# Ledger of designs, part 203: peptides against a protein of PDB entry 5D63

Target 1, 292 residues: chain A of PDB entry 5D63
Amino acid sequence: SLRRGIYHIENAGVPSAIDLKDGSSSDGTPIVGWQFTPDTINWHQLWLAEPIPNVADTFTLCNLFSGTYMDLYNGSSEAGTAVNGWQGTAFTTNPHQLWTIKKSSDGTSYKIQNYGSKTFVDLVNGDSSDGAKIAGWTGTWDEGNPHQKWYFNRMSVSSAEAQAAIARNPHIHGTYRGYILDGEYLVLPNATFTQIWKDSGLPGSKWREQIYDCDDFAIAMKAAVGKWGADSWKANGFAIFCGVMLGVNKAGDAAHAYNFTLTKDHADIVFFEPQNGGYLNDIGYDSYMAFY

## One batch from the design tools (peptide; made by RFdiffusion4, then SolubleMPNN)

Design b2_p27_5_s3 (from b2_p27_5, 10 letters changed)
Fold by OpenDDE base, seed 3:
Structure b2_p27_5_s3 (fold): chain B 292 residues (1-292), chain A 27 residues (1-27)
Amino acid sequence: as target 1 above (292 residues)
Amino acid sequence: DMLADMYAHLASVLGQEFADRVMAKLT
């Protein structure tokens, strides 16, 4: 079963992703196939899948950028019916915006079926061109047609997954306590994380004893990421991953505050030094506390 | 409460003075 999360949804046949055209929040904005760049944010191509309680394998799909939802126009079962962005809510009862998502016959990709019409999200003719039509189309769950098969690449982690990643890290103090602030986190590429750091002004900030030291840098970074998230995305129900850690060195005579994020595969954490923008597998401290 | 627990933890690990400083910045 597909878990709640943020996904980049890629066609199984051609290198095209499900894209909300121009990221527009207008009702009726076309959803189209569009090229993407691996390991980048792909702004208009991120979708929050929210599972519907008591309806098996059924979700709403909220575009992260626009805050609008994937919508089958008029809920029509006719092949070629437009799929658009439309205003909605995460737990709507509108069948135009309810999608049953299950594994395809290949066991890796998914098919996306409209709950009401029973038609499938289809990259028409498998067109790899930017702006290619995505429509509802007749199909079956067992059909191997790649036009209707989609890879759901998870771009977020749950708080539990983040907790597990931290627990596996060797640089955790025996007294460690973690404090979880949110439920789902978009994990940023390092390039984006670094850019937020640069834009925050932290690279130009001067370390000053107590008045602006390591804790201030680490908190400022988290605040910058939070603000970036609020300013960049219209969807709700998720946060941007940026942790704060407090650690002690091996000798036990020095403490430090720093940030951390997750690795690309979401299985491990990597430390980030907000005073210099460096990523490290070992920052020289063992964490006794984190909040994220 | 979460903040109270954080304070207690910080105080136990690094002392009350440090805990006070950190919590002042968090609240």
Scores: peptide ipSAE 0.106, ipTM 0.725, DockQ to the pose 0.821
Fold by OpenDDE base, seed 5:
Structure b2_p27_5_s3 (fold): chain B 292 residues (1-292), chain A 27 residues (1-27)
Amino acid sequence: as target 1 above (292 residues)
Amino acid sequence: DMLADMYAHLASVLGQEFADRVMAKLT
């Protein structure tokens, strides 16, 4: 079954993603097909899938940017019914905003069925142009029509997944303790992570003994990422991944504070030095504590 | 209490002074 998380949802037939037009929070804003750039933040094309308790394979889909939800207009079962952004809540009982998401017949893509109408989210005519209509359309689970098949590219990790990635890293001290602050984390591309670092002012910050040293740099980076998240997205129920680690060197006579993020495949962590903006697989310290 | 646990851990590994400095910035 599909896990709770943030997804980039891409059509199986053409290079088009499910896009909330202009990222608008207005009720009735069209959801459309739109081009995307791989390995970047596609601002209007990220969706938080929240599973409905005790309803198998059924979710709400919240647009990360607007904070509104995918909504089948009037819950109509007619082919061509508009799919729009609309105000809602994560655990709504409104069938217009409840979506059953299961694997298609090809075993890789998903189909998105409205819970009430039993129609499917359809990229009309497989149109690859920006602004192409997405609508509810009649269909079946076993039909092979790519207009109704979608790849769910996971853009986030759970706290448990992050914990597992940390546990696999060889630069973790035997005394390590991790402190999890949130439940779900959007994982940023390094380019975005670096840009936040640049915008924070840290590149121009001067190291000063105790008053502004390694811990200050690492905490400032985490704060900058947190602020960026709060300022950038209207949806709730997730955080932006940016960890702080405290480590000790092999000799045991020096300590350091630094950041870390996840690799593109979310399987490993990479260390980030906030004093110079560098990414490292080995920062020269073994972590005895992290919070993220 | 998460913060209390963090402090205790930091103090055990690097000493009280370091723990105090870090926690002062988190609280």
Scores: peptide ipSAE 0.115, ipTM 0.733, DockQ to the pose 0.868
Fold by OpenDDE base, seed 2:
Structure b2_p27_5_s3 (fold): chain B 292 residues (1-292), chain A 27 residues (1-27)
Amino acid sequence: as target 1 above (292 residues)
Amino acid sequence: DMLADMYAHLASVLGQEFADRVMAKLT
C-alpha cells in the first residue's frame, strides 16, 4: 500500500517524470512528461499523495508547486482524455480527482487508475520528449505496458521515520527528548539546504556571547528553511525538514545548538553547523533535545 | 503541553536561565 507522502513519479519505460506544465495553478493546465535531474528539486514534478479514508488504495495527487490536483478532464473514459491540473481539495469526492494507486504486475512500479473512469494514467506512446502527452487510457492492472507503469520515488519522510533515523544515530544523549512539529517532511538535497543557508544571511553573521550565539544561529536556520518552504510551494499539509538540536559534549561541561537533516536514503541524520555551513557525521556533541 | 515540557527539559539539563532564553525565542 502506498503511504501518504511526497513523490517524484517517474515512468517505468523512459526517463520522464509526471510534470505540471510551467507549474501553473490555472484550471486545465496540462500534465505532461518531462525530463528530470536526479538528486535535485524538480519543482513542477512533486506530488503529495493523500490517502482517502475508507476508500482502499485511493488518493488525491496535489502538485506541490501549484497546489492544484491531478484531474481527468470531465472524467471521460475515452482513451486520450487529457490529464490536467485543476483546483480541488485533499479529501474531495470528485471522481475526476480520485486515483487508485496499486502495484503493477512487476511488483516494483505502480499503476494510477482514475476512480471513476477506470482508465489509467498513460504516457502516450512512451514519448520521452519534454511536453509529451499524459492521458487517461484503457488498460488493466495486470498488463505490462510501461506507458502506464510509474515509479513512486519518495521525497519526504513521516515524523515516525524521522524519529527512527534520530534514534539510530550514535550521538544521542540518554536524556534525549524529541518534539515533532509536523507529520510529513520534504527532505531537501544538501545543495538546496546549503543554498537556503547562504541566502539567509547567516554566513555573514557574527557570533556574539549570548546575544547571537549557537542557539540563535540554529533557530535562524530553521526559520530560513520554514520561510523558503512557505514562499516556494503552494500545497499544504507538509513541512520542510530542518531540525534543531541541543547537545552536550562527552565531558558534560559544554553545550551547543546546531541543525540536522536527513541523508539521501532517509535512514540517517547528518548534522549541520549553521555557523559555518558544514555537514558532519559527528559534531562532537550528544543531543539531549531536538525539535523538527 | 509541548512548550511546557520543552521548558522543563531544558531547565533540567542546562538550567533555568538557558531555558528562559530558548523559550523566549521559540514563543
Scores: peptide ipSAE 0.112, ipTM 0.728, DockQ to the pose 0.750
Fold by OpenDDE base, seed 1:
Structure b2_p27_5_s3 (fold): chain B 292 residues (1-292), chain A 27 residues (1-27)
Amino acid sequence: as target 1 above (292 residues)
Amino acid sequence: DMLADMYAHLASVLGQEFADRVMAKLT
């Protein structure tokens, strides 16, 4: 079953993703096929899937950028019905915005069926051009038409997944305590994470004993990421992953505060030194506390 | 309370002064 999370949704047949055109929040904004760049944010192409309680395999899909929801126009079952962004809520009862998402017959891709109309999200004619129409179209769960098959590339982690990644890292002190602040986290590419760091002013910040030392750098980075998230996305119900760790060295005579994020596969953490912008697998400290 | 627990843990590991500084920046 598809988990709650943020997804980049890619067509199984051609290199196109489900894109909210121009990221517009206007009702009726077309959802279209559009090219994407791997390992980038793809701003208008991220969707928060929120599972509907007590309705099996059924979700709303909120565009992260616009805060609007995937909507089958008038809930029509007619083939070719437009799929648009439209205002909504995560737990709406509007069947125009409810999508049953299950594995296709190939076991790797998903099909997206409108709950009400029972039609499927279709990249019309498998058109790979930017702006290609995405529409509701008749279909079945078992047919192999790639126009209606989508890969859900998970771009976020749950707090539990983050916790698991931390737990398997060898640089965790025996006294470690973790504090989870949110439930779902968008995991940024390192390039984006670094850009936030640069824009924060931290690269030019001067280390000063106690008044602005390691803890200040680490907290400032987390604050910068938080602000970036708030300023960049209109959807709610998720955070941007940026952890703070406090660690002690092997000798036990020095402490440090630093950041961490997740690797691309979300299975491990990587340490980030906010004083120099470096990514490290070993920062020289074992963490006794983290919050994220 | 999560913050209270965090403070207590920080204080136990690095001392109250450090805990105070961290918490002051978080709250």
Scores: peptide ipSAE 0.107, ipTM 0.726, DockQ to the pose 0.819

Design b2_p27_5_s4 (from b2_p27_5, 13 letters changed)
Fold by OpenDDE base, seed 1:
Structure b2_p27_5_s4 (fold): chain B 292 residues (1-292), chain A 27 residues (1-27)
Amino acid sequence: as target 1 above (292 residues)
Amino acid sequence: SMLEEAYAHLASVLGEEFAERVMAKLT
């Protein structure tokens, strides 16, 4: 079954993603097909899938940018019914905003069925142009029509997944203790992570003994990422991944505070030095504490 | 705080002297 998380939802037939037009939070904003750039944020094309308790394979889909929800207009079962952004809540009972999401017959892509109307989210005519209509359309779970098949590219990790990634890293001290602060984390591309770092002022910050040293840099980076998240997204229920670690060197005579994020495949962590903006597989320290 | 808890954890496992030394040598 589909896990709770943030997804980039891409059509199985053409290089088009489900896009909330202009990221507008206005009720009735069209959801459309739109081109995307791999390994970028794709601001208007990220959707938080929240599973509905006790309703199998059923979710709300919240646009991260607008904070509005995917909504089948009037819940109509008529083919061609508009799918729009609309205000809502994560655990709504409104069937216009409830979507059953299960694997298609090909075992890789998903189909998105409106819970009430039983119609499917359809990229009309498989149109790959920007602004192409996405609508509710009649269909069946077994049909192979790529207009109604979608790849769910996971853009986030759960705290458990992050924990597992940390546990696999060889640069973790035997005394390691991790502290989990949130439940779901949007994992940023390095380019975005670096831009936040640049905008934070840290590149120009002066290292000063005790008064502004490694821990200050590391915390400042995390704070910057947190603020960026708050300022950038209207949806709730997730955080932006940016960890802080404390580590000790092999000799045991020096300690360091630094950041870390996840690799693109979310399977590993990569260390980030907030004093210089570098990404490292080995920062020269073994972490005895992390919070993220 | 998280740092305080981390210190306490280190101290419990490695001893207070080591924990203090590590914390004092933050670069």
Scores: peptide ipSAE 0.027, ipTM 0.676, DockQ to the pose 0.350
Fold by OpenDDE base, seed 2:
Structure b2_p27_5_s4 (fold): chain B 292 residues (1-292), chain A 27 residues (1-27)
Amino acid sequence: as target 1 above (292 residues)
Amino acid sequence: SMLEEAYAHLASVLGEEFAERVMAKLT
């Protein structure tokens, strides 16, 4: 079963992703195929999949940027029916916005079936061009047609996954306590994380004893990421991953506050020094506390 | 609460002054 999370949804046949055109929040905005760049945010191409309680394998798909939902126009079962962005809610009962998502016959890709019409999300003619039509189309679960097969690349982690990544890191103190603030986290590429750091003013901030030292830098970075998230995305129900850690050195006579994020594969954490913008696998401290 | 527990933990490791300063920023 597909987990709740943020996904980049890529066609199995051609290098196109499901894109909300111009990221517009207007009702009826076309959802189209569009090229993407690996290891980048791909702003209009991120979708929050929210599972519907007590309805097996059924989700709403909220565009992260616009805050609108994937919608089959008029719920029509006619082949070629437009799939658009439309206002909605995560737990709607509107069958136009309910999607059954299950593995295809190949066991790696997914098919996306409208709950009401039983038609499938289809990249029409497998067109790889930017702006290619995505529509509801007749099909079956066992067909091998790549026009209706999609890879769901997870771009977020649950709090449990983040917790697990922290737990297996060798630089965690025996007294460690983690405090989880949210349930689902969009994980940023390092380049984006660094850009937020640059834009925050921290690179020009001066270290001053107690009045603006390590804890201030670390908290300021987290605040900057939080603000960036709030300003960038219209969808709710997720956070941007940026942790704060407090650590102690091996001698036990010095402490430091710093940040951390997740590696590309989401399996490990990497430490971030907000005083200089550096990423480190070993920051020289063992964490006894984290907020994230 | 989570914040109360966080304060207690911070205070035990780094002292009350540091805990208060951090918690003031987090609340």
Scores: peptide ipSAE 0.021, ipTM 0.545, DockQ to the pose 0.647; fails the geometry check
Fold by OpenDDE base, seed 5:
Structure b2_p27_5_s4 (fold): chain B 292 residues (1-292), chain A 27 residues (1-27)
Amino acid sequence: as target 1 above (292 residues)
Amino acid sequence: SMLEEAYAHLASVLGEEFAERVMAKLT
């Protein structure tokens, strides 16, 4: 069963991802195949999959950038029917925007079936060119046509997954208390995280005793990431991952406030020092408190 | 409720002043 989350959806046959053209929020904006760069944001190619309660394996797919939803034009079952971005809601009853997503016969990729028409999202002719047509097309769950098979690369973590990643880290104090602020988090590549840090002005900020010290830097970074999220994405129902930790050193005679994010595989956390922009596996402190 | 708990914890560890600053940014 596909989990709620943000996905980069890649064709199983060619190196093409499901792309909302120009990230436009206009109704009827084409969804097309487009090249992508691994381990980057791929702005127009992120989709929030929201499971529909009491409807097995069925989701809406919200484009993270535009805030619009994957929509089969007029819900037509005709092969070649356009798949577009269209305004909608996460828990809509409109079958044009409801997608049953289940594993394909290969057990790794998924097929995306329109709930109403029972046709499948198809990269027409397996065309790998930018702007290639994606359409509803006839098919079955068990056939092996790679035009209708998609890898769902998860780009987000749930709060539970984040909590688990923290829990397995060796630099967590026995008195640790974590406070979860959101339910689902887009995990940024370090390059993006660093860019947000640079743009925040923190690199030019001066450490000053008490008035602007470690806690101020750490909170400012989190605020910067939050603002970046709000300014960058039109979809709701998720946050951008950026944690704040308070830690104590091994000697117990010094404390520090710092940030953390998740590693590329989402299995671990990495510490981020907002005073210098460094990433560390060991920041020299054990965390007794975090919020994220 | 969560924020209240966080405040209480922060206040107990780092003092009320710090807790207030953090909560002001969270709320």
Scores: peptide ipSAE 0.020, ipTM 0.493, DockQ to the pose 0.502
Fold by OpenDDE base, seed 3:
Structure b2_p27_5_s4 (fold): chain B 292 residues (1-292), chain A 27 residues (1-27)
Amino acid sequence: as target 1 above (292 residues)
Amino acid sequence: SMLEEAYAHLASVLGEEFAERVMAKLT
């Protein structure tokens, strides 16, 4: 079954993603097909899938940017019914906003069925143009129509997945203790992570003994990412991944504070030096403490 | 609590002053 998480939802037939038009929070905002750029945020195209307890394979889909939910207009079963953004809650009972999401017959893509109407989210005519209509449409689970097949590219990790990635890293000290602060984390592309770093003012910050040293840089970076998250997204129930580590060198005579994030495939961590903005597979320290 | 445990760990490794500073930013 589909896991709780943040997804970029891409059509299986054409290079188009499910997009909330202009990222607007207004009720009735059209959800449309739109082009996307790989390895970028794609601001209006991220959806938090929240599983409904005791309802098999059924979710709400919250637009990360607007904080509104995917909504089948009037819950109509008519082919061509508009799919829009609409105010809602993660665990709503409104069938207009409940979506059964299961694997298609090809075993890789998903179909998105409205719980009430039993119609499917359809990129009408497979139109790859920006602003193409997405609507509820009649269909079946087993048919191969690419207009109704969607790839769910997971853009987030659970705390457990992050923990597992850390555990696999060779630069962890025997005394390591990790502290998990949140449950689900949006993982940023390095370019975005770097931009946050730049905008924070850290590149211009001066290292000063004790008063503003490695720990201050690392915590400031995490704070900057947190603020960026709060300022950028209206949805709740997730965090932006940015870890802080304390480490000791091999000689045991020096300690350092630094950041880390996850690799693109979410399987590993990469270290980030907030004093210079560098990404490293080996920062020269073994972590004895992390919080993220 | 998680924060209390984190504080204790930090304090044991880096001293109470550092632990307090970090925890102040977390709360």
Scores: peptide ipSAE 0.009, ipTM 0.460, DockQ to the pose 0.490

Design b2_p27_6_s1 (from b2_p27_6, 18 letters changed)
Fold by OpenDDE base, seed 2:
Structure b2_p27_6_s1 (fold): chain B 292 residues (1-292), chain A 27 residues (1-27)
Amino acid sequence: as target 1 above (292 residues)
Amino acid sequence: MLTDEDLAELERRLQEKAERLAAEAAA
């Protein structure tokens, strides 16, 4: 089954993603096909999939930017019915906003079926142009039509996945204690992470003994990421990944506070030095505490 | 602590990503 998470949903046939037009929160905003840039945020193209309890393989899809939900207009089973953004809730009973998501016959892509109408989310005519129509369309689970097949590129990690990435890193102290603050985390590209760092004013901040040293830099970075998240997205139920670590050197006579984020594949962590904006695989310390 | 199910899901996701990348490269 598809896990709860944030996904970039890409057509299996053409380089087009499911896009909420202009990121608008207005009811009836068209959901369309649109080009995307790999390894970027793709603001209007991120969807939080929330599984419905006790309903197998069924989800709501919330647009991260607008906070609205994927909605089949009037729940109509007619081919060509508009798929729009519409106000809703994560655990709605409205079948217009309930989507059964299962693997397609190819075993890699997914199909998205409306729970009520039993029609499928379709990139009409496989049109790769920006603004191409996405609609409900007749189909079956076994069909190989790429117009109705979608790759779910997961852009977030669960707290468990983050924990696993930390656990396999060689720079973790034997006394390590981790504290999980949230359940699901959007993982930012390094370029975005760096931009937040730049915008925070930290590049111009001066190290001062005790009054503004390593812990202040690390916490300021986390606060900046938190604020960026709150200001950027209207959806709830997720956080932006930015960790804080306390570490000790090999000799045990020096300590440091620093940040960390996840690598692109979400399998590993990379350390971030908020005093200079550097990314490091080895920061020279073993972490005995983290919160994220 | 991670469950066996959590680990299995991680492995599945990694495999799916690998397969997707392979399919894209073959296109």
Scores: peptide ipSAE 0.000, ipTM 0.294, DockQ to the pose 0.017; fails the geometry check
Fold by OpenDDE base, seed 5:
Structure b2_p27_6_s1 (fold): chain B 292 residues (1-292), chain A 27 residues (1-27)
Amino acid sequence: as target 1 above (292 residues)
Amino acid sequence: MLTDEDLAELERRLQEKAERLAAEAAA
């Protein structure tokens, strides 16, 4: 089954992603095909897939930016029925907003079937233009029509995945204790992470013994990321990944506090020094404590 | 705690990393 998480959903036939037009929270806002930039946030094109308990392979899809949900207009089974953003809840019983998501016949892409109408999310005519219509359309699970096949690119990690990434890192102390604060984390591109750092004022902050030193920088960065998340996204049920670590050097005579995030493939962590905005694979310390 | 000297060392390491990555990208 598709895992709970945040996804960028790309058409299997053309370079177009499922986009909530203008990121608007208004009911009835069109969901359309739109171009995207790989390895970027793509603000209006992120969807939180929340699995429905006791309903196999069925999800709500919440637009991360607007906080509204993918909605088949009037639940109609007619081909060409609009798919829009609409207010809702993660565990709704409204079949207009329930989507069965399973692998297509190619075993890689997914099809998105409305639970009620049994029609499929369709990029109409495979139109790659910005603003192209996305609609409910008749189909079957076994059809190979790329108009109805979608790649789900995972943009988030679960706390368990983050924990696993940390555990694989060679710069973790044997006494390490991690504290998980949230369940699902949007992983930011480094460029965005850096921009948050810049906007936080930390680049202009002065290191001062004890009163504003490494721990203050690291916590300030985490706070900045948290605030950025709150200010940027209307959806709930996820966090923005930014960890804090406490580490000790090999000699055991120095300690440091720093940040960390995940690599692009989500398999590893990379250390971030909030005092200079640098990313390091080895920060010179082994972490004995983290919270994220 | 990160001292000024530690910060300088980290900056050096970052610079070296950047140079390495640039060289790899240019190769």
Scores: peptide ipSAE 0.010, ipTM 0.442, DockQ to the pose 0.025
Fold by OpenDDE base, seed 4:
Structure b2_p27_6_s1 (fold): chain B 292 residues (1-292), chain A 27 residues (1-27)
Amino acid sequence: as target 1 above (292 residues)
Amino acid sequence: MLTDEDLAELERRLQEKAERLAAEAAA
């Protein structure tokens, strides 16, 4: 079953993603097909899938940018019914905003069925143009129509997944203890992570003994990422991944504070030095503590 | 969440590690 998380939802037939037009929070804002750029944020095209308790394979889909929800207009079962952004809540009972999401017959893509109408989210005519209509359309779970098949590219990790990635890393001290601050984390591309670092003013900050040293840099970076998240997204229920680590060197006679994030495949962590903006697979320290 | 007690424990563990490494290097 689909896990709770943030997804970039891409059509199985053409290089188009589910896009909330202009990222608008207005009720009735069209959801459309739009081109996307791999390995980027794709601001208006990220959706938080929240599973509905006790309703199998059923979710709300919240647009990260607008904070509004995918909504089938009037819950109509007519083919061609508009799919729009609309105000809502994560655990709504409104069937217009409840979506059953299960694997398609190909075993890789998903179909998105409205809970009430039983129609499917459809990229109308498989149109790959920007602004192409996305609508509810008649269909079945077994049909192979690519207009109704979607790849769910997971852009986030759970705290458990992050914990697992850390545990696999060879630069973790035997005394390591991690502290999980949130449940779900949007994982940023390095380019975005670096830009936040640049905008934070840290590149111009000077190391000063004790008063502004490694821990200050690391905390400042995490604060900057948190601020960026708060300023960038209207949806709730997730965080932006940026960890802080305390580590000790191999000799055990020096300590350092630094940041870390996840690799693109979310399987590993990569260390980030906030004093110079560098990414490293080996920062020269083994972590004995992290919070993220 | 990190507490003062947790921090103290970590510091203790770190110190113990350092001492162990020093002892091993001296052997």
Scores: peptide ipSAE 0.007, ipTM 0.402, DockQ to the pose 0.055
Fold by OpenDDE base, seed 1:
Structure b2_p27_6_s1 (fold): chain B 292 residues (1-292), chain A 27 residues (1-27)
Amino acid sequence: as target 1 above (292 residues)
Amino acid sequence: MLTDEDLAELERRLQEKAERLAAEAAA
């Protein structure tokens, strides 16, 4: 079954993603097919899938940018019915905004069925052009029509997944204690993470003994990421991944505070030095504490 | 606490990593 998380949803037939046009929060904003760039944030194309309790394989899909929800217009079962962004709530009972999402017959892609109408989210005519119509369309679960098959590329991690990634890292001290602050984390591309760092003013900040040293840099970076998240996205129920670690060197005579994020495949962590903006697989310290 | 010396070491390590990656890509 599909896990709660943030997804980039790509058509199985053509290189097009489900896009909320212009990221607009207005009711009735068209959801369309649009090109995307791998390893980028793809602002208008991220969707938080929230599972509905006690309803198997059924979700709401909240656009991260707009905070609005995928909505089948009037819940109509007519082929060609518009799929739009519309105001809603994560646990709505409105069948216009409830989507049953299960694996297609190919075992890799998913189909997205409206709970009420039983029609499927369809990239009309498989049109790969920007702005191509996405609509509800008749179909069945076992059909192989790529117009109705979608790859759900996970862009977030759960706290448990993050914890597992940390546990696999060789630079964790035997006394390590981690503190989880949130439940689901959008994992940023390094380019975006770096840009937040640049915009924070940290590159121009001067190290000063005790008054503004490693812990201040690390905390400032986390705060900057938090602020960026708040300013960038209208959806709730997720955080932006940016961890803080305290570590000790191998000799045991020096300590450091630094940041970390997850690798692209979400399987490992990478250390980030907020004093110089560097990414390292080995920062020279073993972490005895983290919060993220 | 990260000293200036520690920072210099980290910068060195980053540079070495970059050089290694460049060499691998050229190979």
Scores: peptide ipSAE 0.016, ipTM 0.496, DockQ to the pose 0.024

